# Peptides against a protein of PDB entry 8HF1: the designs that were tried, part 108

Target 1, 320 residues: chain A of PDB entry 8HF1
Amino acid sequence: NVMLYATKPTEVMVSFPHQEQVLTVTRLISAEIEKFYVSLDLMNIGVQPIRRSKSLQCLRDPSKKSFVKQLFNDFLYQMKEYGIYAASIAIISLIVEFDIKRRQAETLSVKLMHRTALTLCEKIRHLLVQKLQDMTYDDDDDNVNTEEVIMNFSTPKVQRFLMSLKVSFADKDPKDICCLVFVERRYTCKCIYGLLLNYIQSTPELRNVLTPQFMVGRNNISPDFESVLERKWQKSAIQQFRDGNANLMICSSVLEEGIDVQACNHVFILDPVKTFNMYVQSKGRARTTEAKFVLFTADKEREKTIQQIYQYRKAHNDIA

## One batch from the design tools (peptide; made by RFdiffusion4, then SolubleMPNN)

Design b2_p17_5_s1 (from b2_p17_5, 7 letters changed)
Fold by OpenDDE base, seed 5:
Structure b2_p17_5_s1 (fold): chain B 320 residues (1-320), chain A 17 residues (1-17)
Amino acid sequence: as target 1 above (320 residues)
Amino acid sequence: VKAEDVLEDITEEIEAL
C-alpha cells in the first residue's frame, strides 16, 4: 500500500536536443552485430533441452540463440540511448555473461556459439575504447574516464542528466541527499551505475557528495533467473541506501515490486514515462519537503511529454 | 494549459553551466 498521500513534489523538466548524427564507429558496430546475427542463424547448436518450468521463462528464452540476440539488442539500445561511453561499460556485462555461458556450455556447438559472441564483444570493446582514446593524448586506458571524455561520448540526454546532478548536488552535505534514478531496462541500471562511478570520481564537486548504488527490480521473470549473487547484491544495495551509506539509487522500473525504499528528496526519470503507474509510483517516492521529480525529454517530444504529464496529473487527482 | 503550469523547465539553467 503506497498510501497516495498527495505528495506535491516540484515537477521539473529538462529537455535535450535530438542527436541525428550517428558516429561511424556506431554504424560499424551495428553492422558487425547484424553480420553476426546472419552467422548465428546458420550455426547448428542441436536440440536444446526444453526447461519445463511453467514460469514465463519459456516465453523469453525459447533458445540459447534468442538470449544471445537479446543481449546484443539491449547493448545496441544502450549505445543509441546513452552513447559510446555508456556502451564501453555495457559491453563488459556482455563479456562476463558470455564467458559464464561458455563455461556452463554442455555441448561443443553451444560453447563455440558463446565463444563467437565473446570474440565479437571483445572486438566491439576495442572499437569503443579506441574511439574514447582519440580524445586522449596518452594511450593510458585510465585517461578515458575524465569528465570531458564522459560528457563528449554521452548522448545529449545523458549529458543533461549529468549536468542536472552537478547543479543539484555540487558541494552539498551527502546526508541531505536521498536520490532515486529510474531507468527502463534492467541492464541500463548497471551501465549508468558504472558511468556515474567514473563521473563522480572525475568531478571534484561530487566525489565526496554522491555515493551511488543500483538495484535491478525483480521483474515477474521467475526467481530462477536471478542469480543468488544478484539477490544478495540487491539486498545489500537496498540496505546501504536505507542506512545512508548510499544516497543515490539507480532502479530499473521497479513498479511491480513493493520495494520499501525510504522517502526521497530527488527522483530522476532518465527514460520516458510510458505509463500512468510509472508516473504515480515514481512520483510517490518524492515525499520529503521540497522534493523534486525530474523528467528528461527530447525537444521534439517536449509538447507531447507536457500533455502526457498533464493527463497523468489529472488522472491522479481524480483517484486521490 | 501552459507548459509552465505543468512542469518547471530548467533546461536553460542547466545549459548555462
Scores: peptide ipSAE 0.194, ipTM 0.788, DockQ to the pose 0.658
Fold by OpenDDE base, seed 4:
Structure b2_p17_5_s1 (fold): chain B 320 residues (1-320), chain A 17 residues (1-17)
Amino acid sequence: as target 1 above (320 residues)
Amino acid sequence: VKAEDVLEDITEEIEAL
């Protein structure tokens, strides 16, 4: 029980300006997804054969229109919350997923639905990559994975997160680092992992210092739909983090299921702390004597965040 | 309760780098 450890990490806040990145490209992408939803609603996919999955929780067949809409809504969220650079990585995850679903389609109508979604994802990918290239003044260096491009096309929250990693870990010994990064959504784990790989590779002070991994939450839709590959990846990522072969783990709500992760010296909360349980569990992983618990807040929400953390700390002290 | 007593604000330290 994580509550039994009265760990007193240093609780730190980083504020960021609330900038709505009102880019023409983000508006265009949103409008293309909305047009696609109208077309998707008109598609006759027929009655899907009810897979007799005995698990009561198979309420959402991943071949349904609702699952396609969920993936695009998760993409739109990532584009808004993390920026265009993160969106260029997030769209690749959608491409992979829709290609798998297209191949696994039992009907021509479902195959066509996933093919249409895939075609939209390729269009979105092209629009994002083209926008990332517009800042490379040199027509010859198509490298959109520079520190400058990552920073310029990230939201202020992500910029402050990357700067906080640089400040915290520049030129440190990898063995002295045990870092957790908490995000709200499972798809954000993959997106932020890809962003961090590119950022660490482009940042000399972090190169060979940080080795990231990610852990995706169990798919609440059904453990049967968790691919054998995702389960193998999860086991491998946890083992690498335990063995010290990875020193930064991006995770979502998976730690609620009692995954035993070692005591960490840094815990970053990239998304807002929405529950007391999330606060206690994430903070309870920062167990070393000099452990830091870092929160990110928009300037407009600073006072609200402070009051919320004060209430959570008080409630935690009343139970401990 | 002062904000500083609840959370250490390191925004300026992060922005100075």
Scores: peptide ipSAE 0.342, ipTM 0.851, DockQ to the pose 0.674
Fold by OpenDDE base, seed 1:
Structure b2_p17_5_s1 (fold): chain B 320 residues (1-320), chain A 17 residues (1-17)
Amino acid sequence: as target 1 above (320 residues)
Amino acid sequence: VKAEDVLEDITEEIEAL
């Protein structure tokens, strides 16, 4: 039980300027998604059979219009919060998901809906890649995966996170590193993982130092809806991290009660700490006094973040 | 409570490298 350890890691903060990425491409993409939502609302997909799971959780049928909108809303969030480079990776996850759903579609109307969503994702991918190529002399997709392109097309939060990794881990022994990166959303794990792979590969000081993996938290979405592939990937990723074959793990929300992950020497909180439970459980992975617990905050939210962490620390000390 | 008593601000250290 992570809550029982009075862990006293060094708690540190990195601030970043609040910049709204006012790119023409982001406005175009948002407008194309809004046009798609209007078209989606007009689509007759028929009455979808309510798969009554025996659990009272109304499992949102992933074939519904609401799920399609959720994926695009999660993409728009990632584009806003992490930047257009991260968005270029995030859109691939949507392409894969909509292609799977298109193939699995039981009706022509649902198949057409996912096909239209997929066509929009390919258009969005092209717009993003074209914008990343504006900094490259070569038209090859591989040339957009440079440290410079990643940094220039990332939000200030992501820039400061990548700089913090470089400062913390440049030319270190991979065996001495056990790093967790917490993100709020499930889909952000894959996006930040892909970004980190490209960044590490383009950064000589990190290329042989950091080996990232990702784990999406087991949502209480019944194990029946997780693909066998995703479950195998999660088990493999956790095992690689335990065996030291991976030394950086990106995870969405708390590593559930009962995922025995080793004591980490670094814990990065890339997204705002929204709950006391998230604070205690993420901090509880940094078990040594030498371990660092790193928070990222916008300059405008600095004082609010400090006050929130103070209240959480106080509440934790009152229970311990 | 001073900010420094709660969280060490390392922003300048990260930006200087």
Scores: peptide ipSAE 0.335, ipTM 0.844, DockQ to the pose 0.677
Fold by OpenDDE base, seed 2:
Structure b2_p17_5_s1 (fold): chain B 320 residues (1-320), chain A 17 residues (1-17)
Amino acid sequence: as target 1 above (320 residues)
Amino acid sequence: VKAEDVLEDITEEIEAL
């Protein structure tokens, strides 16, 4: 039980300026997604063929449209919370998912729905890549993955996160690093992983120091809906982190009790700590004597965040 | 940029509350 170990990691806060990214491109993308939702609501995807009882069938068709909307809503969240650069990676995950769903479509109407979603994702990708290229003098696609482009097109939170990694890990021995990065959402793990791969590759001081991996929490949804690929990836990612072949693991906060991750010397909480359980479980992974527990807060929310941490610390001490 | 300019130790601030 992780709660029984009185770990006293150093609690570190990283403050960042609250900037609403009012970019024309983000407004255009949001408007294109809203137009798509109107079109999606008008789409007749028909009654799906009976693989199970008639009552479950009428509930399945809304679930397919709802899933499409969920993916775009998660993308909009990632674009807002992490910036245009992270959004350019996040959109690729949507393209892959909609292409899989298009190929798996049992009806022409469902196939067309996923094709329309995919066409929108390609338009969004083009708008994002074009905006990233505005800083590059050379039209070469490979030139958008520089430290400068990543930093400039990331939110202040992500900028401070990347700076905190660089300062914490520059020129260190990879064996001395065991880092966890917690994020709120499942899909954020993949986009932050892709962002970190590109950032580490573009940053000489980190290139041979940090080897990132990501783990997506198990959905409480039946193990039958987890793709065999996702389960294989999770097992491989955990094993690489246990074997020391990866030294930075990105996790969603929905890590069910029981992922036996080794004791870490760094724990970063990239998103706001919303629950006492998340605080205790994440802090309880920072187990070395010099372990750091790093929180990110907007300057305007600093006092509220400190008060919340105080309440969580007090509640933890009352149980220990 | 120094570590101290990015990473704020809040241990004492929380203990003072």
Scores: peptide ipSAE 0.292, ipTM 0.830, DockQ to the pose 0.136

Design b2_p17_5_s2 (from b2_p17_5, 7 letters changed)
Fold by OpenDDE base, seed 5:
Structure b2_p17_5_s2 (fold): chain B 320 residues (1-320), chain A 17 residues (1-17)
Amino acid sequence: as target 1 above (320 residues)
Amino acid sequence: VKVEDVLEDITEEILAK
């Protein structure tokens, strides 16, 4: 009995310095969002009639204020964890969402709330783009998408991730690449996708090598809120990755329960591994010969990360 | 258990290229 010892992927770590980006622009943006929250709390949106047929969200947030705050909190997290460049992409998603919500508003008060949120997002976008342009001689929006600008306005974590992609995949055959990138949050998938598109386009060694795609996990809490468009996008993204039309897939950790993706040769964990299930499922996708499982950790959390991975590996070996 | 026996740290390799 040749126990086909499934070749365990090579598990590696990349460390990054913990830098709090103390930029004046990030402080200004945070202060403008906090001022907006004070104004938002004072807004009389009225009691929206709980229509029996309205989705579980209308029951959970009848004022729709908590949802607006959640989107801005997710943006603030994105700016902190991934940097100003990623934030300039993230803010566009908020602009699109608030414009949709403004158009769908059933009351003038709700319409005004989403309009005020949209105006704040446009101001934030301008502040971010202006800061990215500080490194460019030309005022053209295209000049902010250079490798240098992306690197300089990304957090050390994102810098080390981009460097790891360049080192791993420069001038390789696209057919030899099957890469997964795991992130913690749903909204991060789209932001990192947009960042990677611009980085790959600005990096000659990757331009014809990496074709990224992103997939957002099913919202198990509220399948009724998944737009038909999001479900179509997910199916298309998975199919492109299966067909080899995309060779890098960005996934949120919520992909745990149901997306059968092919065996990959590279798995990058951009955010901390928080659960044993995330470790087993993400590692379980690195199934090819010589597969790599790459972890990113802050220097201050290095020892804690190693201890946690050791415990997860031990627990996995005791079950297998 | 030595740290090196759990995870290979490739940070220097990534920074050298």
Scores: peptide ipSAE 0.438, ipTM 0.880, DockQ to the pose 0.719
Fold by OpenDDE base, seed 4:
Structure b2_p17_5_s2 (fold): chain B 320 residues (1-320), chain A 17 residues (1-17)
Amino acid sequence: as target 1 above (320 residues)
Amino acid sequence: VKVEDVLEDITEEILAK
């Protein structure tokens, strides 16, 4: 029970400026997705064969229009919250998912729906890559994975997060590092993982220091729809982190799996702490006084964040 | 309660390195 540990980590915050400038490319991508939603609503996908799967699973059929919209809405969230560089990684995951669903489609109408979604994802990928290349003046896609490009096409939040990793871990012994990174959404875990792989590879001070992994919480909708591959990946990632073969783990939820991760010396909260339970559980992974619990906040939300953390700390001390 | 007593702001330290 993580709540029983009198956790006294050093709680710190990093502020970041509010980014008001919406790039033209992000507006174009958003407009293309909205245009696609109009077209998607007009598609006749027919009556899907009711798989006699238990009643709760029938609500979120991955072949439904609602699931296609969910994936694009998650992509739009990644682009807004983490920036164009993170969006260029996020779109690849959509391409993979829509290609799988296109191949698994039981009807021609569903196959065509996923094909149309895939075509949009390829257009979005092209728009994102072109924008990343504007800085390099080179047509080589590999040149977009530099520290400079990653930093310039990331949101201020992500910039401060990457700087915090560099400052915290530059030239350290990998064995002395046990880091957790908490994000709000399942989809963000893989996106930030891909961003970190490229950033670490492009940053000499981190290249042999940080080995990231990601853990996606169990899909609350059905553990049976988690691909055997996703479950194998998750078990492998957790085991690598326990064995010290990975020293940075990205997580969307501590709660979903009851996964006892070892005590960590660094905990980064990349997204806002929305619940008392998230605060207690994430902080409960930093068990020593030398451990750091790092929060990221927009300058405009700084006071509100401080007040919220004060209330959570008070409530935690009243229960302990 | 001073804001500084709740959370240390390390933003300047992160930007200076």
Scores: peptide ipSAE 0.445, ipTM 0.876, DockQ to the pose 0.735
Fold by OpenDDE base, seed 1:
Formats: structure tokens, C-alpha cells, sequence
Structure b2_p17_5_s2 (fold): chain B 320 residues (1-320), chain A 17 residues (1-17)
């Protein structure tokens, strides 16, 4: 029970301007997804045979349409919250998922649905990459992975996060670094991981300093749908972080499930702290007074964030 | 409760480097 340790890390905040990325490309992408939802609602995919999979979740979307919409809604969220560069990475995850689902489709109608979703994802990917290339002279996909492109096409939140990493870890010994990054959503872990890989590779001061990994919560999706590969990868990522082969771990709410992660010197909360449990568990990974617990907040939400953290801290001190 | 007593704002420090 992480609640039992009176962890007193240095709690700090980083503010960022609320900038709605009003890019024409983001509006075009949103409009294409909305058109796709209208088309998706008109698609007759038939009644899916309820596979008597003992997992209750296969029962939630017999049509698989809600799952398709969920993935695109998660993508739209990532594009809004993290920016176009992060969205260019996030869309690849959708492409992979829809290609798997297309190949696993039991009916022609479901196969067509996933094919249509995949075609939309490829169009979105092209629109995103084309927009990233506006800053590059060369049409090579590798040229869009520069520090400049990453920074310019990231939201102010992500910009401040990347700056915070650079300031905190530039030219440090990688052995002295144990960093956690908390995000709200499962799919954000992989998106931010991909962004960090490219950022670290493009930033000389971090290239040999930070080795990121990510940890995705066990899908509430049936353990049967967690690929054996995903489970192996999670175990490997945790082990690399324990062994010091990775020194930065991106996590969602996974640490609630009692994954024993070592004490960390830095804990970044990239997304708003929505629950007392998230606050206590994430803060409980920063076990020393020298450890930093860093919150990112929009300027407009600064006061609300401070009030919420004050209440959580008070509640934590009353239990500890 | 003063804001500063709850959370130190390090935004300027992050922007100055």
C-alpha cells in the first residue's frame, strides 16, 4: 500500500499557455473523421456472433464500431493535447491496430469497415507528414524528426515537458537518473515514447543520457487480446528499467496494479491529476526529499490545480 | 493558502535555460 510511506518529494509546477493549435490540417482531419463516423453508422456490418469468450468485454461492442470510434477519439485527443508531431506517431498505432483487425475480420463487412478506417488513417498520416515537411527542404521522412520540427509541432504542454527534460538531464550521468512520466491514457504512453525517442536522438545533450521505455496498463481488454508480444514487451520494459538499462519510464495508471518500480528521482505528471489515488501513487514513487514531483498545468487551470493538489496533500498527510 | 506555499512554479527556470 503506497499510502503508508510519507513521501515528501519537492512538488513543483510548470505552467504552459493554453494554445489551441488552430491549424487548418487539424480541422481537416477532424472533419474527415466526422464524415467517417457518419459513414460508419450507415455501414451494415451485421450482428457479430457473440464469441462466448469468458471475458465480459467482448460483449461491450458486438458491432466493433464503438472500438473504431474509440481509437479515432483517442487519436483526436492526442492531436489536441500533444500536437501534430505526436499525432503523426499516434496515427501509426491506429494503422497497426486496424490492419490487425482487418486481417482478423471474420466477415467481409467487418473487413471492409476496418479497411475503410485504415484508408482514412493513411490519409491522415499523409496530411500530418506533409504538414511536418513544411519546415524541411527534403521530402525524406527522417528529416521531420529534428528537434525544431518536434518543438514547433508540439503543444505548449509538450514543449515545456521537453524543455524540462533537457534542463533537468542535459549532460548528466545516465546512472543517476530514474525518471517516471505519468500520462492519463494508455495510448498516450506509446505516442509520448515515440516522440521522446525522436527528441532524444535529435538532442545531443540527451542522446546518451536518456533511455526511455513505456509501460502500458494491462488492457481492461481481455487478457486474451493482449498479444503475447505486448506482455513480453511490458515485462522486458520493466526489467530494463529495474536493471538501469532504461532510466525514463512512461506510465499510465498501471502503477495502481502494484507493479514494483524502484524509487525515482523525478516524477513528471504530464496530464492533470484527476484522482487522489493517482496523486498518492505517482508521488509515492518519489521517495526522497531530493526527488522532484513535477506537474504540468495550463495557465488558465493553474489556480484549480494548486487547490486540488493542496486538498490531496492535506488528505495524504491526514492518512500518513 | 498562498500558491507559492503549495507548489513552486519553476516555469521561468525552465524557460531561461
Amino acid sequence: as target 1 above (320 residues)
Amino acid sequence: VKVEDVLEDITEEILAK
Scores: peptide ipSAE 0.448, ipTM 0.878, DockQ to the pose 0.711
Fold by OpenDDE base, seed 2:
Structure b2_p17_5_s2 (fold): chain B 320 residues (1-320), chain A 17 residues (1-17)
Amino acid sequence: as target 1 above (320 residues)
Amino acid sequence: VKVEDVLEDITEEILAK
């Protein structure tokens, strides 16, 4: 029962130029990943014994190769959609994941596969950090997390998003802010969270105003496969947002029915609204009288986005 | 239906601040 509370938030749009950042570094990284896929396909990791529980079978890629490719494909997506700076944060998540999987490897062949993936991630990280440092006069690693570096190495979408946060929340009382940021993909939540932490820390007007948190939607996968750690972290993140210790929550559009998130005064849709349900669910969180629902759209997709939102609004009003 | 009647475009406001 999605309680279709007839919330009438102010619906606004922010447009951004569609710039494919065709940087030499992004082309090089993509080529290194494609070269790695060819090598990965040639790796004999053996037939992993299908562990007998039928519920376990669908999620354990018996080859573990598809999961490796998925992580790199999600990284390539984040690099394309959010920029080099976001990619430098995203690659750290891959490094952590492949290091865990390398340690948990039951066979030498699987251990070697994850080690090779990790070595590629370290090379990618170096290429990204080197490119971020090209704008800093000082080789100090701490100098890559400035507002200027974040803005210059972010896509126009992310630039407009960060500007929208600054304009919306500069010097406000943290207690008056309840903000949701919706993204399409699970891994984007962590990437945008890391980017926002650095941006907020580098932006004096936001440093004591915004406290971000992220939430990874539960995949419809049985609660038995969510690590106890992920479940604890999700509960802690939700609780911090409920207690007001965090006032900005980044979540994937796969917020299934049942995350009782507070009534928010701001909802940002960073990625395109693809479904009527996403529109209704995200808009239905903007429940205050002055609530804002902010959409980001590429200029080339502006008319299409407006037409989609018009149809969704009409359909929503016909049900309410 | 004018585009402006569906969604207010605040891009210029965001760029001016």
Scores: peptide ipSAE 0.442, ipTM 0.877, DockQ to the pose 0.705

